# Ledger of designs, part 235: peptides against a protein of PDB entry 6TME

Target 1, 324 residues: chain A of PDB entry 6TME
Amino acid sequence: NRLKRAYIALQAWKKAFYSDPFNTAANWVGPDVCSYKGVFCAPALDDPSVLVVAGIDLNHADIAGYLPPELGLLTDVALFHVNSNRFCGVIPKSLSKLTLMYEFDVSNNRFVGPFPTVALSWPSLKFLDIRYNDFEGKLPPEIFDKDLDAIFLNNNRFESTIPETIGKSTASVVTFAHNKFSGCIPKTIGQMKNLNEIVFIGNNLSGCLPNEIGSLNNVTVFDASSNGFVGSLPSTLSGLANVEQMDFSYNKFTGFVTDNICKLPKLSNFTFSYNFFNGEAQSCVPGSSQEKQFDDTSNCLQNRPNQKSAKECLPVVSRPVDCS
Target 2, 324 residues: chain A of PDB entry 6TME as posed
Amino acid sequence: NRLKRAYIALQAWKKAFYSDPFNTAANWVGPDVCSYKGVFCAPALDDPSVLVVAGIDLNHADIFGYLPPELGLLTDVALFHVNSNRFCGVIPKSLSKLTLMYEFDVSNNRFVGPFPTVALSWPSLKFLDIRYNDFEGKLPPEIFDKDLDAIFLNNNRFESTIPETIGKSTASVVTFAHNKFSGCIPKTIGQMKNLNEIVFIGNNLSGCLPNEIGSLNNVTVFDASSNGFVGSLPSTLSGLANVEQMDFSYNKFTGFVTDNICKLPKLSNFTFSYNFFNGEAQSCVPGSSQEKQFDDTSNCLQNRPNQKSAKECLPVVSRPVDCS

## One batch from the design tools (peptide; made by RFdiffusion4, then SolubleMPNN)

Design b2_p23_6_s1 (from b2_p23_6, 7 letters changed)
Fold by OpenDDE base, seed 3:
Order: structure tokens, then C-alpha cells, then sequence
Structure b2_p23_6_s1 (fold): chain B 324 residues (1-324), chain A 23 residues (1-23)
């Protein structure tokens, strides 16, 4: 019964393949779906005497095609890994029937359309990886209401602001990198108690960094490079007791890079190059430490190499943004 | 909701490893 539904789904999927260069679906013949390459069965959670399709792993199969609505018949799938393929189209709404979905990895594909809101319907979802696709539009605020451990959104076409609900997230890793997000980082970011790594690289984010970033006690990686942030670095960054990698490069920051930031106890790499900082503490100078690496290139620092010209600096440094 | 034990059992049965939580 349940395997019969899986058979229907998988045969529909095979028909939706435009190209299968590794002949992954060559053995997708007959009712014994548990023998299909990339299809993995397990005892059903509700009845251990029943075998069901519990996982799909088609990673790196280079398959071209789309996800047909019949995939909604795979109601027992908890692990869905199909990264590094050439699947196109949208994520079918019929996947809402996969109520056991725990890990959903469709990264490195050619998916388009808005954020796949069907992912929000999965009550047990812990891992969401949709990076390296062509998803577009607004990020639904409800994504951060989910009990996700990891949220990978990077390298898409998402735009608009980052939802204020981000503070509700229990994720340890969140990536926004290489999208078109705009606006300020929400002040609620400081409420992300489980956060270890957050990456904002290469967006259109702007404004001042919220002071609440300093409340991220567990963060080890904080990368806000390649945006439009302005003002001084928050003094509260001295509270990042566990930060190891910190990058503020390629922004429009001004002011003084303080000793309290550069002397963070776990700091290994701190990059603040390509900004408009007009001063830095001695502890921030590249080469001043054996255990820490700094990059102060292309700022407005005096007596340092590879800095911006006075012509470039003066208009910005003379009119610093007050974030207070 | 799915428990850690249930997921562990599914991983053991399917052979699908946990993904890396690396940015």
C-alpha cells in the first residue's frame, strides 16, 4: 500500500527527468522501490512491520528535470537530499503531505519562484538547505518560527528586509549571503540564543549594526561583509566572547576600531578592510599578534599602508553617521 | 514530532548520514 504509492511517485519522477547522465534511475523499474538507486527504505515509525520509503539521496547525480506533484505520495520520507542536480521549476505544494520531513536539501539546483512555503508546513523540519538556486521574493517571517537547526538561504534572489522574527530562531547556522536583502539587521538578532554562525555577505543591507549583536554569546562566525552598513561598530561587540571569525569588510563603516573588539578572547580572524575607519587601536594592527590575523586595508587610517586617498576619505569621514 | 531516537533509527536503516551544518 505505502510502497505502491511510492512506486507511483517515483515512476512519475523518473518521467520528469530530462537528463540522467549517470543513469541513476536506470534501475527504477518494477514495484521493488526499495532497490531503486538513491531510494532508501526503513521500518515505518507507526508500524515496524511495514517497510516504507524513508529517505531520498540523489546528491551529485547531475539530473535534469523537475519535481512532479506525485512526489506528494512519498508520505513517509523524512530525509530528502537532492543537492547538486539540475532540477528546475518550483517545489510542489503537494509535498505538504510529507509530514515527517526532517531534512530538506535541494541546494545547488535550478529551482525558481518564491520561497517554498511548503517547507513551513512540515512540523518536524530541522534542516533546510535551499542555497544556490534562483528563489526570489520576500523571505516569509514564519521561517524563523520553525525549530530549525540550520537555515541555508545563500546564493539566491531573495529581496526585501530580513524579518524581525529572526530573534525567534533556534538555528545554530543561518546564511543570507549573496542575495538581495535590504534594510537593517533587526535588533531582535540578539535573541538568537543558539546561534553559532551567521553570514550576511553580499547583500544590500544598510543602516547601523544593532547593539544587540553583542548579545550573541555563542557566535563563532559573524560575517557582514559586502553590504552598505554605516556608522561605528557597536561597543557591545566586546561581548562576543566566543567569536573566532569576524568580517565587516566592504561596507561604509566609520569611526574607531576599538581595543575591546580586537582583544576578544577567541578572535582568530578580524577583517575590517574596505571601509572608512579613521582609527584603530594598536591591538587591531595587522602583525601585532601571532594568534590573531587582522586586515585593515583600504580604510582611512593614518600611517598604515594601502589606505584610501584623502579625497576618498574626507567626504565620508567628515560626515559620520551617528548611530546613537 | 520526530524524536532523536527515531531519526537515529532512520539513519541507521537508510544509511543516509546527517548533513554538515557548515556555512
Amino acid sequence: as target 1 above (324 residues)
Amino acid sequence: MLTDEQIAALRAATGIPAPNYTA
Scores: peptide ipSAE 0.616, ipTM 0.964, DockQ to the pose 0.903
Fold by OpenDDE base, seed 2:
Structure b2_p23_6_s1 (fold): chain B 324 residues (1-324), chain A 23 residues (1-23)
Amino acid sequence: as target 1 above (324 residues)
Amino acid sequence: MLTDEQIAALRAATGIPAPNYTA
């Protein structure tokens, strides 16, 4: 009995709760699991006459606890939303049995350990949100081989480089922000044909931006702020026909910010402050457009307010990194 | 693999909305 297995799983989970401030699991009593708060049933896909647990929604329940291995008995769950809780520990490997997993949201919890590779075992996974946790280590390259629509990794403890396989991703949104990623952005990034938003904020990324970024025709948000990027902005950025929000602030960029970038047709906000740019086109000057907002603060620009001192600029500007 | 129709049916039956894609 599929519901019986679900009952075993859910009771094990209830026992794994350390704190339930809103008494979410108060009604988790008895075999009628479909009546449990946050537990949602649906007709089984393989047999419409059978009712199964198809979804979990415990978002914002502030529950403290862990995920016991018995959750692997929830084999019919396709939607798993448990964000904004205080679940700790690791994601159980037993969840590999949840072969219908479609959306996995464990964001804003206290999970630890390496990337939950069990997520890679789910053939139908479309949405992965593990942001705001304490996951660490390397990203498995295989994550980008998955046909995911969204990949949220931000605010964790991930290290190492971004896998070259990123170009294989079909995701519309990918966030790397506030981790410990290092190295260069892979040149394969330009192959992300469905990408709308990508965020690299607050990592240890370095090197030159790859020219291939300009191939991201569908991107509306590109944020690479608060890293260690060097060199000039690629001229190919003029190809970002749909970019609306672009942020390169708090890096070590040098060179000239060109008209071709600042005149991008959909550009709404372009922040390139806190770098070492030594020139900008008139179209890049804050206030030059009513439709676009620019921030050129704290660069090495002449005749602009709030710029770095010559003492700060000269050592960097005089030795520009050649990205060619 | 789950089809779009299947996931739509699951959403309808469970009432669980699509997640927020906001970064």
Scores: peptide ipSAE 0.616, ipTM 0.964, DockQ to the pose 0.901
Fold by OpenDDE base, seed 1:
Structure b2_p23_6_s1 (fold): chain B 324 residues (1-324), chain A 23 residues (1-23)
Amino acid sequence: as target 1 above (324 residues)
Amino acid sequence: MLTDEQIAALRAATGIPAPNYTA
């Protein structure tokens, strides 16, 4: 009965394909859905004597089509990987019936519409990858209330502010890159207890960096490049004991890049180019260390190459933003 | 909610590997 429902769902999906360049669904014929390419069965969790469709892996199949509502019949699916296709439309609300959803990867497709709120209905969801799509609108605050390990949102059309609830997130990796997020980074960011990597690249974020960033003891990658951040770098960044990659380039930062930041013990790459910094410690100078790479290009530094002109610097440097 | 053991079993049965968590 469960496989029969899966058959109905998968046949509906096949009919929803506009193009299947690799003939992935060529063998999607007959009731034996467990033999379908990209369809994977496993013993049911509630009854090991029953075989059910537990996973979909259609990664890199270049399939054009949409997700029909009949996919809601795949109630036993826990692993749903369909990245690098050309699926379009919206994520069906009927997927709320997939209560075992654990990994949902629809990255690198052509999905549109608002954030797929159906993802919020999955109690066991740990991995959410919706990057490289055309999702738009606000990010629901509830996403960070979920016990997710990974949240990939980059390369979409999301806008508005980053929810204050971000501090509640248990995710080790969160990407906001290449969206249209605006406003400040919430001070609650410091409460992200499991955070290893966070990427804000290429948004419209602004304001001062919150001091609470320094509380991210486990962060190894912190990239806030290509935004509109202002003010000085928080002195509390000295607390980033595990940061390896740090990028603040292409912002409007001012002030002095301090020794305690550049001497972070795990720091491998620190890029603070294309800002308005007017000074840096010797430890921040490119070439000053063999194990660390720095880029101080296009700031307002004295006695350094490739800096902004006085004409460009003076208006900004003379009016530093007070973040206190 | 799914347990770690259940997920491990599903991965073993399906052969679907854990996704890359790299940003």
Scores: peptide ipSAE 0.622, ipTM 0.966, DockQ to the pose 0.912
Fold by OpenDDE base, seed 4:
Parts: sequence; C-alpha cells; structure tokens
Structure b2_p23_6_s1 (fold): chain B 324 residues (1-324), chain A 23 residues (1-23)
Amino acid sequence: as target 1 above (324 residues)
Amino acid sequence: MLTDEQIAALRAATGIPAPNYTA
C-alpha cells in the first residue's frame, strides 16, 4: 500500500542520514509513518479514505546526509521542504515519480551537480527553491516554460547565459544572484507578465540593459548590481511604475541618470553607485527627497562627493557604449 | 494539475505553511 511504500522510503532516508543533531528521525520507527517527525499525512487526492504522506517538512533540522533513490516511493508528496540542512549529493531522478510535487524547497543544503532536471518533470510545480547549494552548469531553458510562481536559483554555481525563455515565465519572483551567469539579459524579459521581484546580483552579466525592462509594470524589486553592464540606463525604465527597490550599483554604466527614473512614483531606494555615470538629475541627488533614498557614490559626477578620479573616469566616459 | 483548493486542503491537513517568497 501507499504508506508501506512511504515507510520503505523514509527508512531508506533515515539510513542515509550521516548526522541528525536534533534527533529528528529518532521517532522514525515502525509502520506509522504519519507520526514521524517532519512527515505529514493527508487524505489522498484520488481517494479521501486513504491516508498518504503528502508533505515533508524538515526545515532547519541541520541533518547531514543524502537523498536516496527510495524517496521516489513517496509518490503522494506535494510539499517537500527540507531547507537548512546539510544534505549532499544529487537530487534523485526517482523523484520524477512524485507527480504531485507542488513546492520543492531544498535551499540551503549542499547539493551538487547540474540543475536538477527532475524538477522539470513535475507538472504541478509552483515553487522551486534550490538556492544556497552547489548546483552548477547551464540553466535548462525549460525551467521558464513551467508555470512556476517562484524560482530561487541564487547562491549556486550556475553558469552560461540566461535562457531566452525567461520571458515565458509566470513567476513573480526570480533570483539569479550570486552565480556565474554571463551574457546579456534577454530582451524577452519584458514579457514576464507576473514578475514582481528579479535579482541578478553578483554575476558576470554584461552588455546593455534591454529596453524591454521598462515593460515590467508589476516589478517592485529590480536588482542588477555587481555585474558588468554597460551603456546608459534605458529611458524605458520610466515605465516601472511600481518599482520600489532598484539597484544598478557596481557595474559599468555611463551616461545621465534622468528625472524620469528618479521620480518613479513608488521608488523608495535607488542605488546606482560604483558606475561611470557622468550626470544626474537633481531629483537623483541623495538627500533631495525624504521619501526616496539615493546613492550616487563612486561615479563620474561633477560637484558630488566620493566620486571617481578624472583619470579613472575619462577613458570610460569619453567612450560611452551606444546601446541604441 | 493540482487545484488551489487541493493545495489548500493539503496545507490545512498537513499544517505545512506556505513557503517564504522573499528573495
């Protein structure tokens, strides 16, 4: 039966624990898996008279170990939350059998290997959190074809370019931060119809920001700091009617920071420090507003404190990248 | 695909709260 399969899976998992500092699995004894700490049962969706393991919540258990293939026997699990542990290895391919997977949170672990493509096999997946691991390689374009609400990829070892399919994403939150992504932000980004927060911090992204960013009307957080972006800020950024937090710091931007950007109606924090901007509107000056906070540090601005030297500015400012 | 009602039911039955969407 289904609970018997769950028992096999959970016992295999217990065996795969190297360390259980909180003795989370101490009560993982016997066939009554629904009483196991961190294991949660619910009536089966296909038969309410049958009790099944529907969720795992081992968040913050600090368990060291790996995910054995027997976890594929947990076919009724829809909620899988095991963040803040010390699980290592790869995500088992056998998890493809968990066709009800809705929320998959393996963040803050020690998982390695390529992107867990098994996540692509889950038709109902809405929440994918694999941040703070050691996943590497390319991001499969298909991830953005899925009807996800949230995609957390930050603090991994992903590399290569961001897939053009990003525009197909229905996610409200997407994080790329602290990886090794390179290339340009795809122009298709403007098609992300549900996007509220997107974070590119600390990658190797380059090129000009696409004008299509301005189409992200629902974006409240846009952080592209600590990359290699060049050129001027797109004038279309004036279209970010709901942006509250915007960060372009630590790039190679040039040009003029305009009123249209700094006067965005919902803007509360705008950081454009550590670039090569050679001008800013009065509305962009730190202290010019009580409602908005600006940081223009370490640019090429005249009559502003803490700017780059002329020697550093001149070679860059005199050769601005034309993004048009 | 799972419906919102199904997820709500599962969440209620399991007691597992919705995850944090904070970036």
Scores: peptide ipSAE 0.631, ipTM 0.966, DockQ to the pose 0.915

Design b2_p23_6_s2 (from b2_p23_6, 8 letters changed)
Fold by OpenDDE base, seed 1:
Structure b2_p23_6_s2 (fold): chain B 324 residues (1-324), chain A 23 residues (1-23)
Amino acid sequence: as target 1 above (324 residues)
Amino acid sequence: MLTDEQIARLREATGIPPMNRTA
């Protein structure tokens, strides 16, 4: 009996709770699991006459505990939303049995360990949100081979380089922000055909921005702030016809910020502050447009306020990085 | 693999809204 298996799983989970401040699991008693708070049943996809646990929604329950291996018995779950809790430990490998997994949201918890590779085993996974945890190690290249619409990885402890397989991703939103990623952005990034938003904020990325970024025609948000990028902005950025929010602040960029970037047709906010740019087009000057907001603070620009000193600028500006 | 229609049915039956898609 599928509901019986669910009962076993849910009772094991209840036992794995260390704290349940809102008494969410108070009614998790008895075999009628479909009445459990946060547990949602639906007709089984393979047999409409059978009722199964199809979804879990424990968002914002502030539950402390861990995910026991018995959760692998919830084989009919397609929607798993448990964000904003205090679950700790690792994602059980037994969840590989949840072959219908479509949305997996464990964001804002206290999960640790390497990337939960069990997520890669779910053939129907469409949305993966593991942000605001303590996941660590390298990102498996295979994550971008999956047909995901959204990949939220921000605010973890991921390190190493961004896999070159990123170009294979079909995701519209990808967040790398606030991790420990290093190295260059792969040139394959330009192959992300569905990308709308990509965020690299607050990593240890470096090198030159690949020219292929300019191929991201559908991107509306591109944030590469707070990294170690060097060189000039690629001229190919003029190809970002739909970019609305662009942030390159807090890097080590040099060179001239050109008209073809600042005059991008959909550009609303362009922040390139806290770099070493030594020139900007008039169209890039803050206040030059009523429709666009610019921030050129703390660069090496002449005749602009709030710029770096010559002492700070000269060593960097005089040795520009050649990005070829 | 799950179809869009299947997901729609599951959402309707469970009442679970889509995940937050904003960064």
Scores: peptide ipSAE 0.507, ipTM 0.946, DockQ to the pose 0.843
Fold by OpenDDE base, seed 4:
Structure b2_p23_6_s2 (fold): chain B 324 residues (1-324), chain A 23 residues (1-23)
Amino acid sequence: as target 1 above (324 residues)
Amino acid sequence: MLTDEQIARLREATGIPPMNRTA
């Protein structure tokens, strides 16, 4: 009995709760698991006459605990939303049995350990949200081989380089922000044809921005702020026909911010503050447009307010990194 | 793989809203 297995799983999970401040699991009693708060049943895909646990929604329950291996018995779950809790430990490998997993949201928890590779075993996974946890280590390159629509990795402890396989991703939204990623953005990034939003904020990324970024025709949000990027902005950024929000602030960029970037047709906000740019087109000047907002603060621009001193600028500006 | 229709049915049956896709 599939519901019996679910009962075993859910009771094991209840036992794994350290704190349930909203008494979410108070009604998790008895075999009628479909009545459990946060547990949702649906007709089984393989047999509509059979009712199964198809979804878990414990979002914002503030539950402290861990995910026991018995959760692997929830083999019919396609929607697993447990964000904004205080679950700790690791994602159990037994979840590999949840072959129908479509949306996996464990964001805003206290999960630790390496990337939960069990997520890679789910053939139908479309949305993966593991942001705001304590996952660490390298990002497996296979994550981008998955046909995911969204990949949320931000606010973790991931390190090492961004896999070259990123170009294979079909995701519209990818967040790397606030991790410990290092190295360059892979040139393969330009192959992300479905990309709308990508965020690299607050990592240890470095090197030159790849020219291939300009191939991201569908990108509306591109944020690479708070990293260690160097060199000039790629001229190919003129290809970002749909970019609305662009942020390169808090890097080590040099060179000239050109018209072809600042005049991007959909550009609403462009922040390039806290770099070492030594020139900007008139179209990039804050206040130059009523439709666009620019921030050129703390660069090496002449005749602009709030710029770095010559003493600070000269050592960097005089030794520009050639990205060609 | 799950079809869009299957997911739609599951969403309807469970009432679970889609994940937030906003970065």
Scores: peptide ipSAE 0.508, ipTM 0.946, DockQ to the pose 0.887
Fold by OpenDDE base, seed 3:
Structure b2_p23_6_s2 (fold): chain B 324 residues (1-324), chain A 23 residues (1-23)
Amino acid sequence: as target 1 above (324 residues)
Amino acid sequence: MLTDEQIARLREATGIPPMNRTA
């Protein structure tokens, strides 16, 4: 019965393929779905004597098509990996029936529409990868209420603000990069207790960096480059005891880059180029350390190479944003 | 909720490796 439902789902999916360059679905014939290429069976969790479709792995198959609603019949699937294809359309709401979903990877496809809220219905979801698609609109605040280990949202068309609920996230890795997010980074960011890597690259974020970033004791990668951030770097950044990679380049930051930041104990790369910083500690100067790499290019620093002109600097530096 | 042991069992049975966690 369960494999019969899987057969119906998989045949509907095959019918939804527009192109299968590697003939991945060539053997998708007959009721023996466990022999289908990219389809993986396992003993059912509720009855080890019953064989069910537990996983899909069609990564790098270059398949063009869409996800039909019949995929909701794959109720035993816990692992769904279909990255690096050319699937288009939306994620079917019928996937809400896949209550065992643990890893959902649809990255590097052609999906469109709003955030796939069906992902919020999966109680056991741990990894969500929807990067490199064309998802758009607001990010649901509820995404951070889920006990996810990793959240990959980069390279989409998401807009609006980052939800305040981000502080509730238990994820170790979160990527927002290359979207259209706007507004400030929420102050609640400091409450992300398991965060190791967070990436904000290439959005429309603005305002001052919240002081609470300094509470991220476990963060190893913090990248806020290519945004519209203003003001000085928070002094509380001295609390980032484990940060290794830090990037604030291509913003509108002003002020002085301090020793307390550049001497962070685990810091290996710190890029603060293409801003309006008007001073830096000696410890921040590129070449000052063999253990650390710095880039101070295109700021308003005196007696440093490759800086902005006085004409470019003066209007901004003379009117620094007060983040207090 | 799925346990770590259950997921490990499914991975062993299916042969599907964990998702890439690299940003």
Scores: peptide ipSAE 0.505, ipTM 0.946, DockQ to the pose 0.867
Fold by OpenDDE base, seed 2:
Structure b2_p23_6_s2 (fold): chain B 324 residues (1-324), chain A 23 residues (1-23)
Amino acid sequence: as target 1 above (324 residues)
Amino acid sequence: MLTDEQIARLREATGIPPMNRTA
C-alpha cells in the first residue's frame, strides 16, 4: 500500500522534528496522510484510481529537524518544497527512490555536507534549489549534464573551480553567488544557449573574462561583481544584445570601457565601479543617458569624481594584464 | 520521464505552485 508507506515516512519525519513553531505537524495523526497539513495527494501517474502523496509543501514553516532516511518511502513525490525552515544534517541517499522528483527546493535551511549527489539520480528533475545552506566542497560537473531549467547554488560553502561542463547546461537561471569558487570562468560558458541570468557575485574567481561571454545572446542579467577578475573587458561583450543588468564592480579590471558595451541596446544598468579602469567612453559616463544608469565610482578615470588616488592607480594601471 | 502534461495535472491536483525561479 503506497499510502501506508507514506504514513511510515511522514511519521518518521514528524519524529525527526525538534521544533514546530506553527504546529504544522499537529494534525499528522492517523493513516489519512492526504489530510496532513503540507502533504498533498494526487492520482498516481501509473494508475489514476490510486491516490498517492505527490507533493510536499512545508515552505516557511520554520521547522527545526532533519530529514530521516524513511523519506525514501515517499516514492510518488514529484514536488518537494521545504524552503525557509531550519532542517539540518544531510540530504538522505534514500531519496534516490523518489524517481518522479521534478522540483526539489530545500533552500534557506541548515543543510551541511557535500553537494547532494542524490539529486543527480533523479531523471525528471527540472528545478534544483539548494541556496542558502551550508553545502560545501566541489560542485560535481555532472550537475550541468542534467536538463535543469534553473540551478540555484548561491549562499553556500562550495569551493574549487566552476566545472567546464557548464556549457552543457540548458538552464535559464544559474546562481553561484556567495560561495568560495575559484579559478577562471570556463570558456565553455558561451555555449549556454538558454541562459537568461547568471550570477557570480562574491566568490574568489580570477583571471580574464572569457571572450565567449559575448555569445550569450539571451542573457538579461550578468553579474560578476566582487571577485578577482583582471584585464580588460572583452570586446565581444558588444554581442550581448539582450543584457539589461550588468555588474563588474569590485574587481581588478583595467583598460578602457568602450562605447560598444555602454551602448548595448537593452542595457539599463551597468556597474563597473571599484576597479582600475583608466578610461571610459562618453556613453559610459553616469548621467549621460536618462534610459541607462552607470556607476564608474572608484576607478582610475580622469576628470571624474570619486576616483582612486594616483598612488593607488599607478602600480596597477602601469602593469596591465594581457588577456590575449 | 515526467511530461509537461503530467506535471500540470499534478499541480492542479495538489495545488502546489511552481517554486521560485528568480535569482
Scores: peptide ipSAE 0.494, ipTM 0.945, DockQ to the pose 0.872

